# Designs tried in a protein design run: peptides against a protein of PDB entry 4IGA. Part 35

Target 1, 116 residues: chain A of PDB entry 4IGA
Amino acid sequence: KRVLIVDDAAFMRMMLKDIITKAGYEVAGEATNGREAVEKYKELKPDIVTMDITMPEMNGIDAIKEIMKIDPNAKIIVCSAMGQQAMVIEAIKAGAKDFIVKPFQPSRVVEALNKV

## One batch from the design tools (peptide; made by RFdiffusion4, then SolubleMPNN)

Design b1_p14_6_s2 (from b1_p14_6, 6 letters changed)
Fold by OpenDDE base, seed 4:
Structure b1_p14_6_s2 (fold): chain B 116 residues (1-116), chain A 14 residues (1-14)
Amino acid sequence: as target 1 above (116 residues)
Amino acid sequence: MIEEILERVQKALE
């Protein structure tokens, strides 16, 4: 399966890419903000999206909503930090399938990828 | 399924 990684932090994307590839998944591409995420989703049609919702510039929630309009069957895993409960809840209500918490635990990331 | 996820969200992000 192919994964689109969305995070404004290059280091976070790199870390996720390592976990994802070692787990046997392919990285379809990367996006650095919510607008780019929507564009990349249309272009790449990934099987799974990891979506940072802590991005301050472009609301990750908005990106989820737009992707869900494009593909109601999109499989989006939201990436959040501690203290982001309200936004994660909103993301789930918007259609996200699961969530993972930063700092990432590789086993938890793999579990989420396998289950969505 | 959404309720289960929301329960986990509450627990993990308290």
Scores: peptide ipSAE 0.503, ipTM 0.896, DockQ to the pose 0.331
Fold by OpenDDE base, seed 5:
Structure b1_p14_6_s2 (fold): chain B 116 residues (1-116), chain A 14 residues (1-14)
Amino acid sequence: as target 1 above (116 residues)
Amino acid sequence: MIEEILERVQKALE
């Protein structure tokens, strides 16, 4: 399966890329903000999206909503430092399938990839 | 499922 990695932090994208590829997934592409995420989703039609929340231009919640309009069956895993209950609920209501809090263990990401 | 996610998030924050 192909994964679109969305995070404004280059180091985080690199980290996720390493985890994703080592787990046997392919990286479809990367996005640095929510607007790019939506555009890349349309272009690349990835199987899974890892989605940051706090990003410039368009935040992750809005990106989730837009992607869900494009593909109601989108598989989006949120990966964020903002682990407050309200944020988690908001992300899930927007359409996310899972929510991973930073910092995370690689195994947690792999588990999410395998289950969504 | 959301309850399980919330629980995991809480655990991760501990």
Scores: peptide ipSAE 0.365, ipTM 0.870, DockQ to the pose 0.804
Fold by OpenDDE base, seed 2:
Structure b1_p14_6_s2 (fold): chain B 116 residues (1-116), chain A 14 residues (1-14)
Amino acid sequence: as target 1 above (116 residues)
Amino acid sequence: MIEEILERVQKALE
């Protein structure tokens, strides 16, 4: 399966890329904000999206909503920090299939990828 | 299905 990694932080994208590839998945591409995420989703047609919540231009929740409009079967894993329960809940209600918490635990990331 | 996820969210996040 191919994964689109969405996060405004280059370090976070790099970390996820390492975890994802070691788990046997392919990285379809990367996006640095919600607008780019929607664009890249259309372009790359990934199997899975890891979606950071807090990003400039367009946040992750809005990006989820837009992606779900174009592909109701999108498999999105939302990425959040501690203290963002309400935001994660909103992301799940918007269509995200699972969540992972920063700082990432590799086993948790892999578990989410395998289950969506 | 979302109910289970939301339950996990409550456990994992503030």
Scores: peptide ipSAE 0.502, ipTM 0.896, DockQ to the pose 0.399
Fold by OpenDDE base, seed 1:
Structure b1_p14_6_s2 (fold): chain B 116 residues (1-116), chain A 14 residues (1-14)
Amino acid sequence: as target 1 above (116 residues)
Amino acid sequence: MIEEILERVQKALE
């Protein structure tokens, strides 16, 4: 399966890329903001999306909503930090299938990838 | 299920 990684932080994208690749998944591509995420989803049609919710000035929840309009069957895993419960809840209500918490634990990331 | 996920969100993120 192919994964689109969305995060404004290059280090976070790199970390996820390593975890995803080692788990036997393919990285379809990367996006650095919500608008780019929507564009990349249309272009790449990934099987799974990891979506950063912490992106400042770039609403990851809006990106989820737009992707769900494009593909109601999209499999989106929201990535959050501690203290972002309300936003994660909103992301789930918007259609995200699961969530993972930063700092990432490889086993938890893989578990989410396997379940969605 | 959404309910299960929301429960986990509450537990994990407080």
Scores: peptide ipSAE 0.503, ipTM 0.896, DockQ to the pose 0.315; fails the geometry check

Design b1_p14_6_s3 (from b1_p14_6, 6 letters changed)
Fold by OpenDDE base, seed 1:
Structure b1_p14_6_s3 (fold): chain B 116 residues (1-116), chain A 14 residues (1-14)
Amino acid sequence: as target 1 above (116 residues)
Amino acid sequence: DIEEILKRVQEALE
């Protein structure tokens, strides 16, 4: 399966890329903000999206909503930090299928990828 | 199941 990685932080994208690749998944591409995420989803049609919720300029929740309009069957895993419960809840209500918490634990990331 | 996911969110993120 192919994964689109969305995060404004290059280090976070790199970390996820390593985890995803080692788990046997393919990285479809990367996006650095919500608008780019929507564009990349249309272009790449990935099987799974990891979506950062902390993106400053482009709202990750809005990106989820737009992707769900494009593909109601999209499999989106929201990525959050501690203290972001309300936003994660909103992301789930917007259509995200699961969540993972930063700092990432490889086993938890893989578990989410396998289950969505 | 959305309820299960929301419960896990609450447990993980307080």
Scores: peptide ipSAE 0.568, ipTM 0.916, DockQ to the pose 0.317
Fold by OpenDDE base, seed 4:
Structure b1_p14_6_s3 (fold): chain B 116 residues (1-116), chain A 14 residues (1-14)
Amino acid sequence: as target 1 above (116 residues)
Amino acid sequence: DIEEILKRVQEALE
């Protein structure tokens, strides 16, 4: 399966890419903000999206909503930090299928990828 | 199941 990685932090994307590829998934592409995420989803039609919702500029929630308009069957895993409960809840209500917490635990990331 | 996920959200991010 192919994964689109969305995070404004290059280091976070790199770390996720390593975990994802070692787990046997393919990285479809990367996005650095919510608008790019929507554009890349249209372009690449990935099987799974990892979506940072802590991004301050473009709201990750908005990106989820737009992707769900494009593909109601989109499989989005939100990436959050501690203290982001309200936003994660909103992301799930917007259609996200699961969540993972930063700092990432590889086993938890793989579990989420396998189950969505 | 959304309720299960929301439960896990509360547990993990509380």
Scores: peptide ipSAE 0.567, ipTM 0.914, DockQ to the pose 0.332
Fold by OpenDDE base, seed 2:
Structure b1_p14_6_s3 (fold): chain B 116 residues (1-116), chain A 14 residues (1-14)
Amino acid sequence: as target 1 above (116 residues)
Amino acid sequence: DIEEILKRVQEALE
């Protein structure tokens, strides 16, 4: 399966890329904000998206909503930090299939990838 | 199941 990684932080994208590839998945591409995420989703048609919640230009929740409009079967895993319960709930209600919490635990990332 | 996910959110995020 191919994964689109969405996060405004280059370090976070790099970390996820390492975890994802070591788990046997392919990285379809990367996006640095919600607008780019929507664009890349259309372009790459990934199997899975890891979606950071807090980003410039367009936040992750809005990006989820837009992606779900174009592909109701999108498999999105939302990425958040502690203290973001309300935002994660909103992301799930918007269509995200699971969530992972920063700082990432590789086993949790892999578990989410395997289950969505 | 969104209810299961929301339960896990509650447990993991305060």
Scores: peptide ipSAE 0.567, ipTM 0.915, DockQ to the pose 0.328
Fold by OpenDDE base, seed 3:
Structure b1_p14_6_s3 (fold): chain B 116 residues (1-116), chain A 14 residues (1-14)
Amino acid sequence: as target 1 above (116 residues)
Amino acid sequence: DIEEILKRVQEALE
């Protein structure tokens, strides 16, 4: 399966890319904000999206809402930090299928990828 | 199930 990685931090994208590829998944592409995520989803039609919740230009919640308009069957895993419970709840209500917490544990990332 | 996910959110991010 192909994964679109969305995060404004280059280091975080690199870390996720390593985890995802070592787990046997393919990286479809990367996005650095919510607007780019929506554009890349249309272009690449990935099987799974990892979506950072806090980003410039367009946040992860708004990106989820826009992607769900494009593809109601999209499989989105929201990526959050501690203290972001309310935003994660909003993301799940918007259509995200699961969540993972930063700093990432490789086994938790793989578990989420395998489950959605 | 959304209720199960929301429960896990509460446990993980509380």
Scores: peptide ipSAE 0.573, ipTM 0.916, DockQ to the pose 0.333

Design b1_p14_6_s4 (from b1_p14_6, 5 letters changed)
Fold by OpenDDE base, seed 1:
Structure b1_p14_6_s4 (fold): chain B 116 residues (1-116), chain A 14 residues (1-14)
Amino acid sequence: as target 1 above (116 residues)
Amino acid sequence: MIEEILERVEKALE
């Protein structure tokens, strides 16, 4: 399966890329903001999206909503930090299938990838 | 299920 990684932080994208690749998944591509995420989803049609919800100035929840309009069957895993419960809840209500918490634990990331 | 996920969110995040 192919994964689109969305995060404004290059280090976070790199970390996820390593975890995803080692788990036997393919990285379809990367996006650095919500608009780019929507564009990349249309272009790449990934099987799974990891979506950062912490992106300042860029609404990851809106990106989820737009992707769900494009593909109601999209499999989106929201990535959050502690203190972001309300936003994660909103992301789930918007259609995200699961969530993972930063700092990432590889086994938890893989578990989410396997289940969505 | 959405309910299960939401409950996990409440447990895992503040």
Scores: peptide ipSAE 0.513, ipTM 0.899, DockQ to the pose 0.306
Fold by OpenDDE base, seed 3:
Structure b1_p14_6_s4 (fold): chain B 116 residues (1-116), chain A 14 residues (1-14)
Amino acid sequence: as target 1 above (116 residues)
Amino acid sequence: MIEEILERVEKALE
């Protein structure tokens, strides 16, 4: 399966890319904000999206809403930090299928990828 | 199920 990685931090994208590829998944592409995520989703048609919740230009929640308009069957895993409970709840209500917490544990990332 | 996920959110991010 192919994964679109969305995060404004280059280091976080690199870390996820390493975890995802070592787990046997393919990286479809990367996005650095919510607007780019929506554009890349249309272009790449990934099987799974890892979506950072806090980003410039367009946040992860708004990106989820836009992607769900494009593809109601999209499989989105929201990525959050501690203290972001309310935003994660909003993301799940918007259609995200699961969540993972930063700092990432490789086994938790793989578990989420395998479950959606 | 969404309710199950929401329960995990509250436990993990509280």
Scores: peptide ipSAE 0.512, ipTM 0.898, DockQ to the pose 0.330
Fold by OpenDDE base, seed 2:
Structure b1_p14_6_s4 (fold): chain B 116 residues (1-116), chain A 14 residues (1-14)
Amino acid sequence: as target 1 above (116 residues)
Amino acid sequence: MIEEILERVEKALE
C-alpha cells in the first residue's frame, strides 16, 4: 500500500517515512499543508493518508473533509499531539479512520496502518 | 465503529 504523508514539519514527515517504509509500505508522496494534501491526494491516489491536524493554509480537519468529498473511501489516519482531543474527535467525525499521537510510537503507527 | 475510536481518543488524549 502507498501512503501520503501530510505534516508541515519536515522532521515529522521524515520520521513517518522511516516508520512507514520499514513496515513494508511505500510512501506515495508528501504534503506540507491541507491544500497541498488535497492536491496530492488527487494526483497520487494513495491508499492511506497520515494527516497532521495543525497546519498552515488549511488545517488537517478541513483537508479531511475535502478529501472525503472526492473519495468517500479514503483511509485517513489523523496525527495529533496531546491536548487535542476535541480536534481528533472532529477529525474522526469528518471521516478519519484512526488516530496516532505525537511523539510517534512506531508500533502504534504500524498498527494504525495495518488496520485501516 | 467510530464509537470505539472515540473511546480510544478519550483515553489517549486530554
Scores: peptide ipSAE 0.510, ipTM 0.899, DockQ to the pose 0.316
Fold by OpenDDE base, seed 5:
Structure b1_p14_6_s4 (fold): chain B 116 residues (1-116), chain A 14 residues (1-14)
Amino acid sequence: as target 1 above (116 residues)
Amino acid sequence: MIEEILERVEKALE
């Protein structure tokens, strides 16, 4: 399966890329903000999206909502430092399938990839 | 599903 990695932090994208590829997934592409995420989703039609929340231009919640309009069956895993209950609920209500809090174990990401 | 996710998030923050 192909994964679109969305995070404004280059180091985080690199980390996720390493985890994703080592787990046997393919990286479809990367996005640095929510607007790019939506655009790349349309272009690449990835199987899974890892989605940061705090990003410039468009935040992750809005990106989730827009992607869900494009593909109601989108598989989006949130990966964020903002682990507040309200944020988690908001992300899930927007359409996210899972929510991973930073910092995370690589195994947690792999588990999420395998289950969504 | 959401309850399980919330529980995992809470645990991760501990």
Scores: peptide ipSAE 0.379, ipTM 0.872, DockQ to the pose 0.802

Design b1_p14_7_s1 (from b1_p14_7, 6 letters changed)
Fold by OpenDDE base, seed 3:
Structure b1_p14_7_s1 (fold): chain B 116 residues (1-116), chain A 14 residues (1-14)
Amino acid sequence: as target 1 above (116 residues)
Amino acid sequence: MEEIIKRALEEAEA
């Protein structure tokens, strides 16, 4: 399966890329904000998306909503430092399949990838 | 949904 990595932090994208690759998944591409994420989703048609929330241009919640309009069957895993109950609920309502709080263990990401 | 929320909250508290 191919994964689109969305995060404004280069270090985080690097970390996720390593985890995803070691787990046997392919990296379809990367995006640095929500607008880019929507564009890359249309272009790459990934099987899975890892989605940050706090990003410039367009936040992760809005990106989830836009991607779900494009593909109601999109498999989006949120990966964010914003683990507040209200934010988690909002992400799930928007269409996210899981919510991983930063900082995380690699095994948590692998579990989420395997489950969706 | 409840499981996802519960787990996320636990991770946030850790």
Scores: peptide ipSAE 0.581, ipTM 0.930, DockQ to the pose 0.932
Fold by OpenDDE base, seed 4:
Structure b1_p14_7_s1 (fold): chain B 116 residues (1-116), chain A 14 residues (1-14)
Amino acid sequence: as target 1 above (116 residues)
Amino acid sequence: MEEIIKRALEEAEA
């Protein structure tokens, strides 16, 4: 399966890329904000998306909503430091399949990838 | 859904 990694932090994208690759998944591409995420989703048609929330241009919640409009079957895993109840609920309502709180262990990401 | 929320909250407060 191919994964689109969305995070404004280069280090985080790198970390996720390593985890995803080591777990046997392919990295379809990367996006640094929600607008890019939507564009890349259309372009790459990934199987899974890892989505940050706090990003410039377009936040992760809005990106989830837009992607879900494009593909109601999109598999989006949120990875965010914003682990507040309200944010988690908002992400799930938007269509996210999982919510991983930063900081996280690699096994948590792998588990999420395998379940969606 | 509730499971996801519960787990996320637990992770956030851990």
Scores: peptide ipSAE 0.588, ipTM 0.932, DockQ to the pose 0.924
Fold by OpenDDE base, seed 1:
Structure b1_p14_7_s1 (fold): chain B 116 residues (1-116), chain A 14 residues (1-14)
Amino acid sequence: as target 1 above (116 residues)
Amino acid sequence: MEEIIKRALEEAEA
């Protein structure tokens, strides 16, 4: 399966890329904000998306909503430091299939990838 | 959904 990695932090994208690749998945591409995420989703048609929340231009919640409009079957895993109850609920309502709180263990990401 | 929320909240406390 191919994964689109969305995060404004270069080091986080690098970390996720390493985890995803070692787990046997292919990295379809990267996005640094919600607007790019939506554009890349249309272009690359990835099987899975890892989505940050706090990003410039467009946040992750709005990106999830836009992607779900494009593809109601999108498989989006949120990966964010914003683990507040309200944020988690909002992400799930938007259509996220899982929510991973930063900092995380690599095994947690792999588990999420395998379940969606 | 409830499982996801519960786990996320648990992770946030760690």
Scores: peptide ipSAE 0.593, ipTM 0.932, DockQ to the pose 0.921
Fold by OpenDDE base, seed 2:
Structure b1_p14_7_s1 (fold): chain B 116 residues (1-116), chain A 14 residues (1-14)
Amino acid sequence: as target 1 above (116 residues)
Amino acid sequence: MEEIIKRALEEAEA
């Protein structure tokens, strides 16, 4: 399966890319903000999306909503920080299938990828 | 969804 990685932090994208690849998944591409995420989803048609919901520059939840309009069957895993209960809940309501909290262990990421 | 939200309340709490 192919994964689109969405995060404004280059380090986080790199970390996720390593985990995803080692788990046997393919990285379809990367996005650095919500607008780019929607564009990349249309372009790449990934099987799974990891979506940073704590991006300060753009509302990642809006990206989820737009992706769900494009593909109601989209498999989106939200990546959020501690203390972001409301944001995670809103993301799930918007259509995200699961979430992982930063900082996360590689095994937790793999579990989420395997279940969605 | 309900189970995921429940887990979110537990894991995402500061």
Scores: peptide ipSAE 0.556, ipTM 0.915, DockQ to the pose 0.512

Design b1_p14_7_s2 (from b1_p14_7, 8 letters changed)
Fold by OpenDDE base, seed 3:
Structure b1_p14_7_s2 (fold): chain B 116 residues (1-116), chain A 14 residues (1-14)
Amino acid sequence: as target 1 above (116 residues)
Amino acid sequence: MEEIIERALKLANE
């Protein structure tokens, strides 16, 4: 399966890429904000999206909503942090399938990828 | 969904 990684932080994208590829998944591409995520989803048709929703500069919830309009069957895993309950709940209500918490535990990332 | 929401509610608040 192919994964689109969405995060503004290059280091975070690199970490996820390492975990995802080590687990036997392919990285379809990367996006650095919500608008780019929607564009890349249309272009790449990934099987799974990891979507950061903790960035103040990016509306990850709106990105989820737009992707769900494009593909109601999209498999989105949100990336959250402690204290982000309201945003995670809103993301799930918008159609996200699961969430993973920063700092990432590789086994938890793999578990989420395998289950969606 | 309900199970995921329950897990989300267990996240520590700031």
Scores: peptide ipSAE 0.434, ipTM 0.842, DockQ to the pose 0.370
Fold by OpenDDE base, seed 2:
Structure b1_p14_7_s2 (fold): chain B 116 residues (1-116), chain A 14 residues (1-14)
Amino acid sequence: as target 1 above (116 residues)
Amino acid sequence: MEEIIERALKLANE
């Protein structure tokens, strides 16, 4: 399966890319904000999206909503941090399937990828 | 969804 990685932080994208590839998944591409995420989803048609929702400027919730309009069967895993309960709940209501918490544990990332 | 939301509500406890 192919994964689109969405995060404004290059280091976070790199970390996820390493975990995802070592787990046997392919990285379809990367996006650095919510608008780019929607554009890349249209272009790449990934099987799974990891979506950072911690950064307000990225507008991850709206990105999820727009991706779900494009593909109601989209498999989105949101990336959150401690104190982001409301954002995670909003993301799930928008159509995300699961969430993983930063700092990432490789086993938890792989578990989420395998389950969606 | 409900299960995931319940887990999200426990983020502060993780």
Scores: peptide ipSAE 0.431, ipTM 0.841, DockQ to the pose 0.389
Fold by OpenDDE base, seed 1:
Parts: sequence; C-alpha cells; structure tokens
Structure b1_p14_7_s2 (fold): chain B 116 residues (1-116), chain A 14 residues (1-14)
Amino acid sequence: as target 1 above (116 residues)
Amino acid sequence: MEEIIERALKLANE
C-alpha cells in the first residue's frame, strides 16, 4: 500500500517515512500543507494519508474535508499532539479513520496503518 | 468511529 505523508515539519515527514518504509509500505509522496495534500491526493491516489493537524496557515481538518469530497473511501490517519482532543474529534467527524499521537511510537503508527 | 472518538477524548490522560 502507498502512503501520502502530510506534515509541515521536514523532520516529522522524515520520521514517518522511515517508519512507513520499514513496515513494508511505499511512500507515495509528501505534502507540506493542506493545499498540497489535496493536490497530491488527486495526483497520486494514495491508499492511505497521514495528516498533521498541527499545521499552521493551512487547516488539516479542511484538507480532510476536501479529500473526502474527492474520495469518500479515503483512508486518513490524523497526526496529533497532546492537548488537541477537540481538533482530533473534528477530524474524525470530517471522515478520518484513526489518529496517532506525537511523539510517534513506531509500533502504534504501524498498527494504525494496518487497521485502516 | 465511536471507539476512536472515545479514545480521542482520553488524549489528555495518555
């Protein structure tokens, strides 16, 4: 399965890329904001999306909504931090299938990828 | 979805 990684932080994308690849998944591509995420989803048609909701400027929840309009069957895993309960709930209501918490535990990332 | 939301509500306690 192919994964689109969305995060404004290069280090976070690199970390996820390593975890995803070692777990036997392919990285379809990367996006650095919500607009790029929607564009890359259309272009790459990934099987799974990891979506940061901590992104400044561009709203990760809005990106989820736009992707779900394009593909109601999209498999989106939200990447959140402590204290972001309300945003995670909004993301799930928008159509996200699961969430993982920063700092990432590799085993938890893999579990989420396998379940969606 | 219900299970995921329930877990999300516990984020502050994790």
Scores: peptide ipSAE 0.427, ipTM 0.841, DockQ to the pose 0.381
Fold by OpenDDE base, seed 5:
Structure b1_p14_7_s2 (fold): chain B 116 residues (1-116), chain A 14 residues (1-14)
Amino acid sequence: as target 1 above (116 residues)
Amino acid sequence: MEEIIERALKLANE
C-alpha cells in the first residue's frame, strides 16, 4: 500500500518515511501543508494518508474534509500531540480513521497503518 | 469510531 505523508516538518516526514518504508509500505509522496495534501491526494491517490494536525498554522481538519469529499473512503491517520484532544476528536468526526501521537512509536505507526 | 474517541479523550491536556 502507498502512503501520503503530510507534515510541515521535514524531520517528521523523514521519520515517518523510514518507519513506513521499513514496514513494507510504499511512500506515495509528501505534502507540507493541508492544501498540498489535498492536491497530492488527487494526484497520487494514495491508499493511506498520515495527516499532521499539530501545527498551529495548518488546518489539518479542513484538509481531511476536502480529502473526504474527493474520496469518501479515504484512510487518514491523524498525527497529533498530547493536549490535542479536541483537534483529534474533530479530525475523527471529519472522517479520519485513527490517530497516532507524537513522539511516534514505530510499532504504533505500523499498527495504525495495518488497521485502517 | 467510538473506541478511537475514547482513546483520544485519554490524551493529556497541556
Scores: peptide ipSAE 0.430, ipTM 0.842, DockQ to the pose 0.362

Design b1_p14_7_s3 (from b1_p14_7, 7 letters changed)
Fold by OpenDDE base, seed 1:
Structure b1_p14_7_s3 (fold): chain B 116 residues (1-116), chain A 14 residues (1-14)
Amino acid sequence: as target 1 above (116 residues)
Amino acid sequence: MEEIIERALKEAEE
């Protein structure tokens, strides 16, 4: 399966890329904000998306909503430091399949990838 | 959904 990685932090994208690749998944591409995420989803049609929340241009919640309009069957895993209950609920309501709080262990990401 | 929320809240406390 192919994964689109969305995070404004280069280090985080690198870390996720390593985890995803070592787990046997392919990295379809990367996006640095929600607008790029929507564009890349249309272009690449990935099987799974890892989505940050706090990003410039367009935040992760809005990106989830836009991707779900494009593909109601999209598999989106949120990875965010914003682990407040209200934010988790908002992400799930938008269409996310899981919510991983930063900082996280690699095994948590792999578990989420395998489950969605 | 409840399980996801509960786990996220637990992770936020760690």
Scores: peptide ipSAE 0.587, ipTM 0.924, DockQ to the pose 0.926
Fold by OpenDDE base, seed 2:
Parts: C-alpha cells; sequence; structure tokens
Structure b1_p14_7_s3 (fold): chain B 116 residues (1-116), chain A 14 residues (1-14)
C-alpha cells in the first residue's frame, strides 16, 4: 500500500517516512500543508494518508474534509500533538480512521497502518 | 470513536 505523508515539519515527515518504509509500505509522496495534501491526494491517489492538524494555509481537519469529498473511502490517520478530546472528535467527525498523539512510538503508527 | 478518543487521551497524558 502507498502512503501520503502530510506534516508541515520536515523532521516529522522524515520520521514517518522511515517508519512507513520499514513497515513494508511505500511512500506515495509528501505534503507540507492541507492545501498540498488535497492536491497530492488527487494526483497520487494514495491508499493511506497520515495527516497533521496544525499546518499553515489549510489545517488538517479541513484537509480531511476536502479529501473525503474527493474519496469517501479515504483512509486517513491523524498524527498530531493536539490530543485533546475535542480535537480527536473533530478529526473523527471529519472522516479520520485513527488519531495518534505526538510524541508516538513507531509501533503505534504501524498498528494504525495495518488496521485501516 | 470512544476507543480512539480514550486512547488519544491516554497518549496525551504520557
Amino acid sequence: as target 1 above (116 residues)
Amino acid sequence: MEEIIERALKEAEE
């Protein structure tokens, strides 16, 4: 399966790329904000998306909503430092399948990838 | 949803 990695932090994208690749998945591409995420989803049609929430231009919640309009079957895993109940609920309402709080263990990401 | 929320809250406390 191919994964689109969305995060405004280059280090985080790198970390996720390593985890995803070592787990046997392919990285379809990367996006640095919600607008790019939507564009890359249209272009790459990935199987899975890892989505940050706090990003410039367009936040992750709005990106999830737009991706779900494109593909109602999209598999989106949120990965965010904002683990408040309200934010988790908002992400799931938008269409996310899981919510991983930063900082995370690699096994948590792999578990989420395998489950969706 | 509740399971995801509970897990996220637990992770946030760590």
Scores: peptide ipSAE 0.563, ipTM 0.922, DockQ to the pose 0.924
Fold by OpenDDE base, seed 4:
Structure b1_p14_7_s3 (fold): chain B 116 residues (1-116), chain A 14 residues (1-14)
Amino acid sequence: as target 1 above (116 residues)
Amino acid sequence: MEEIIERALKEAEE
């Protein structure tokens, strides 16, 4: 399966890329903000998306909503430091399939990838 | 949904 990695932090994208590839998944591409994420989703049609929340241009919640309009069957895993109940609920309501709080263990990401 | 929320909240507290 192919994964689109969305995070404004280059280090985080690198970390996720390492985890994803070592778990046997392919990285379809990367996005640095929500608008780019939507564009890349249209272009690449990935099987899975890892989505940050706090990003410039467009936040992750809005990106989830836009991607779900494009593909109601999109598999989006949120990966964010914003682990507040309200944010988690908002992400799930928007269409996210899981919510991983930063900092995380690699096994947590792998579990999420395998489950969606 | 409930399971995801509960797990995320637990992770946030750790």
Scores: peptide ipSAE 0.581, ipTM 0.924, DockQ to the pose 0.931
Fold by OpenDDE base, seed 3:
Structure b1_p14_7_s3 (fold): chain B 116 residues (1-116), chain A 14 residues (1-14)
Amino acid sequence: as target 1 above (116 residues)
Amino acid sequence: MEEIIERALKEAEE
């Protein structure tokens, strides 16, 4: 399966790329904000998306909503430092399948990838 | 959903 990695932090994208590839998944591409995420989703049609929340241009919640309009069957895993209950509920309501709080262990990401 | 929320809150406490 192919994964689109969405995060404004270069270090985080690199970390996720390493975890994803070691787990046997392919990286379809990367996005640095919500607008780019929507564009890349249309272009690449990935099987799974890892989605940050706090990003410039367009936040992750809005990106989830836009991607779900494009593909109601999209598989989106949120990876965010914003682990408040209200934020988690909002992400799930928008269509996310899982919510991983930063900082995380690699095994947590692998578990989420395998479950969606 | 509740299970995802509970897990996220636990992770936030770590």
Scores: peptide ipSAE 0.576, ipTM 0.922, DockQ to the pose 0.926

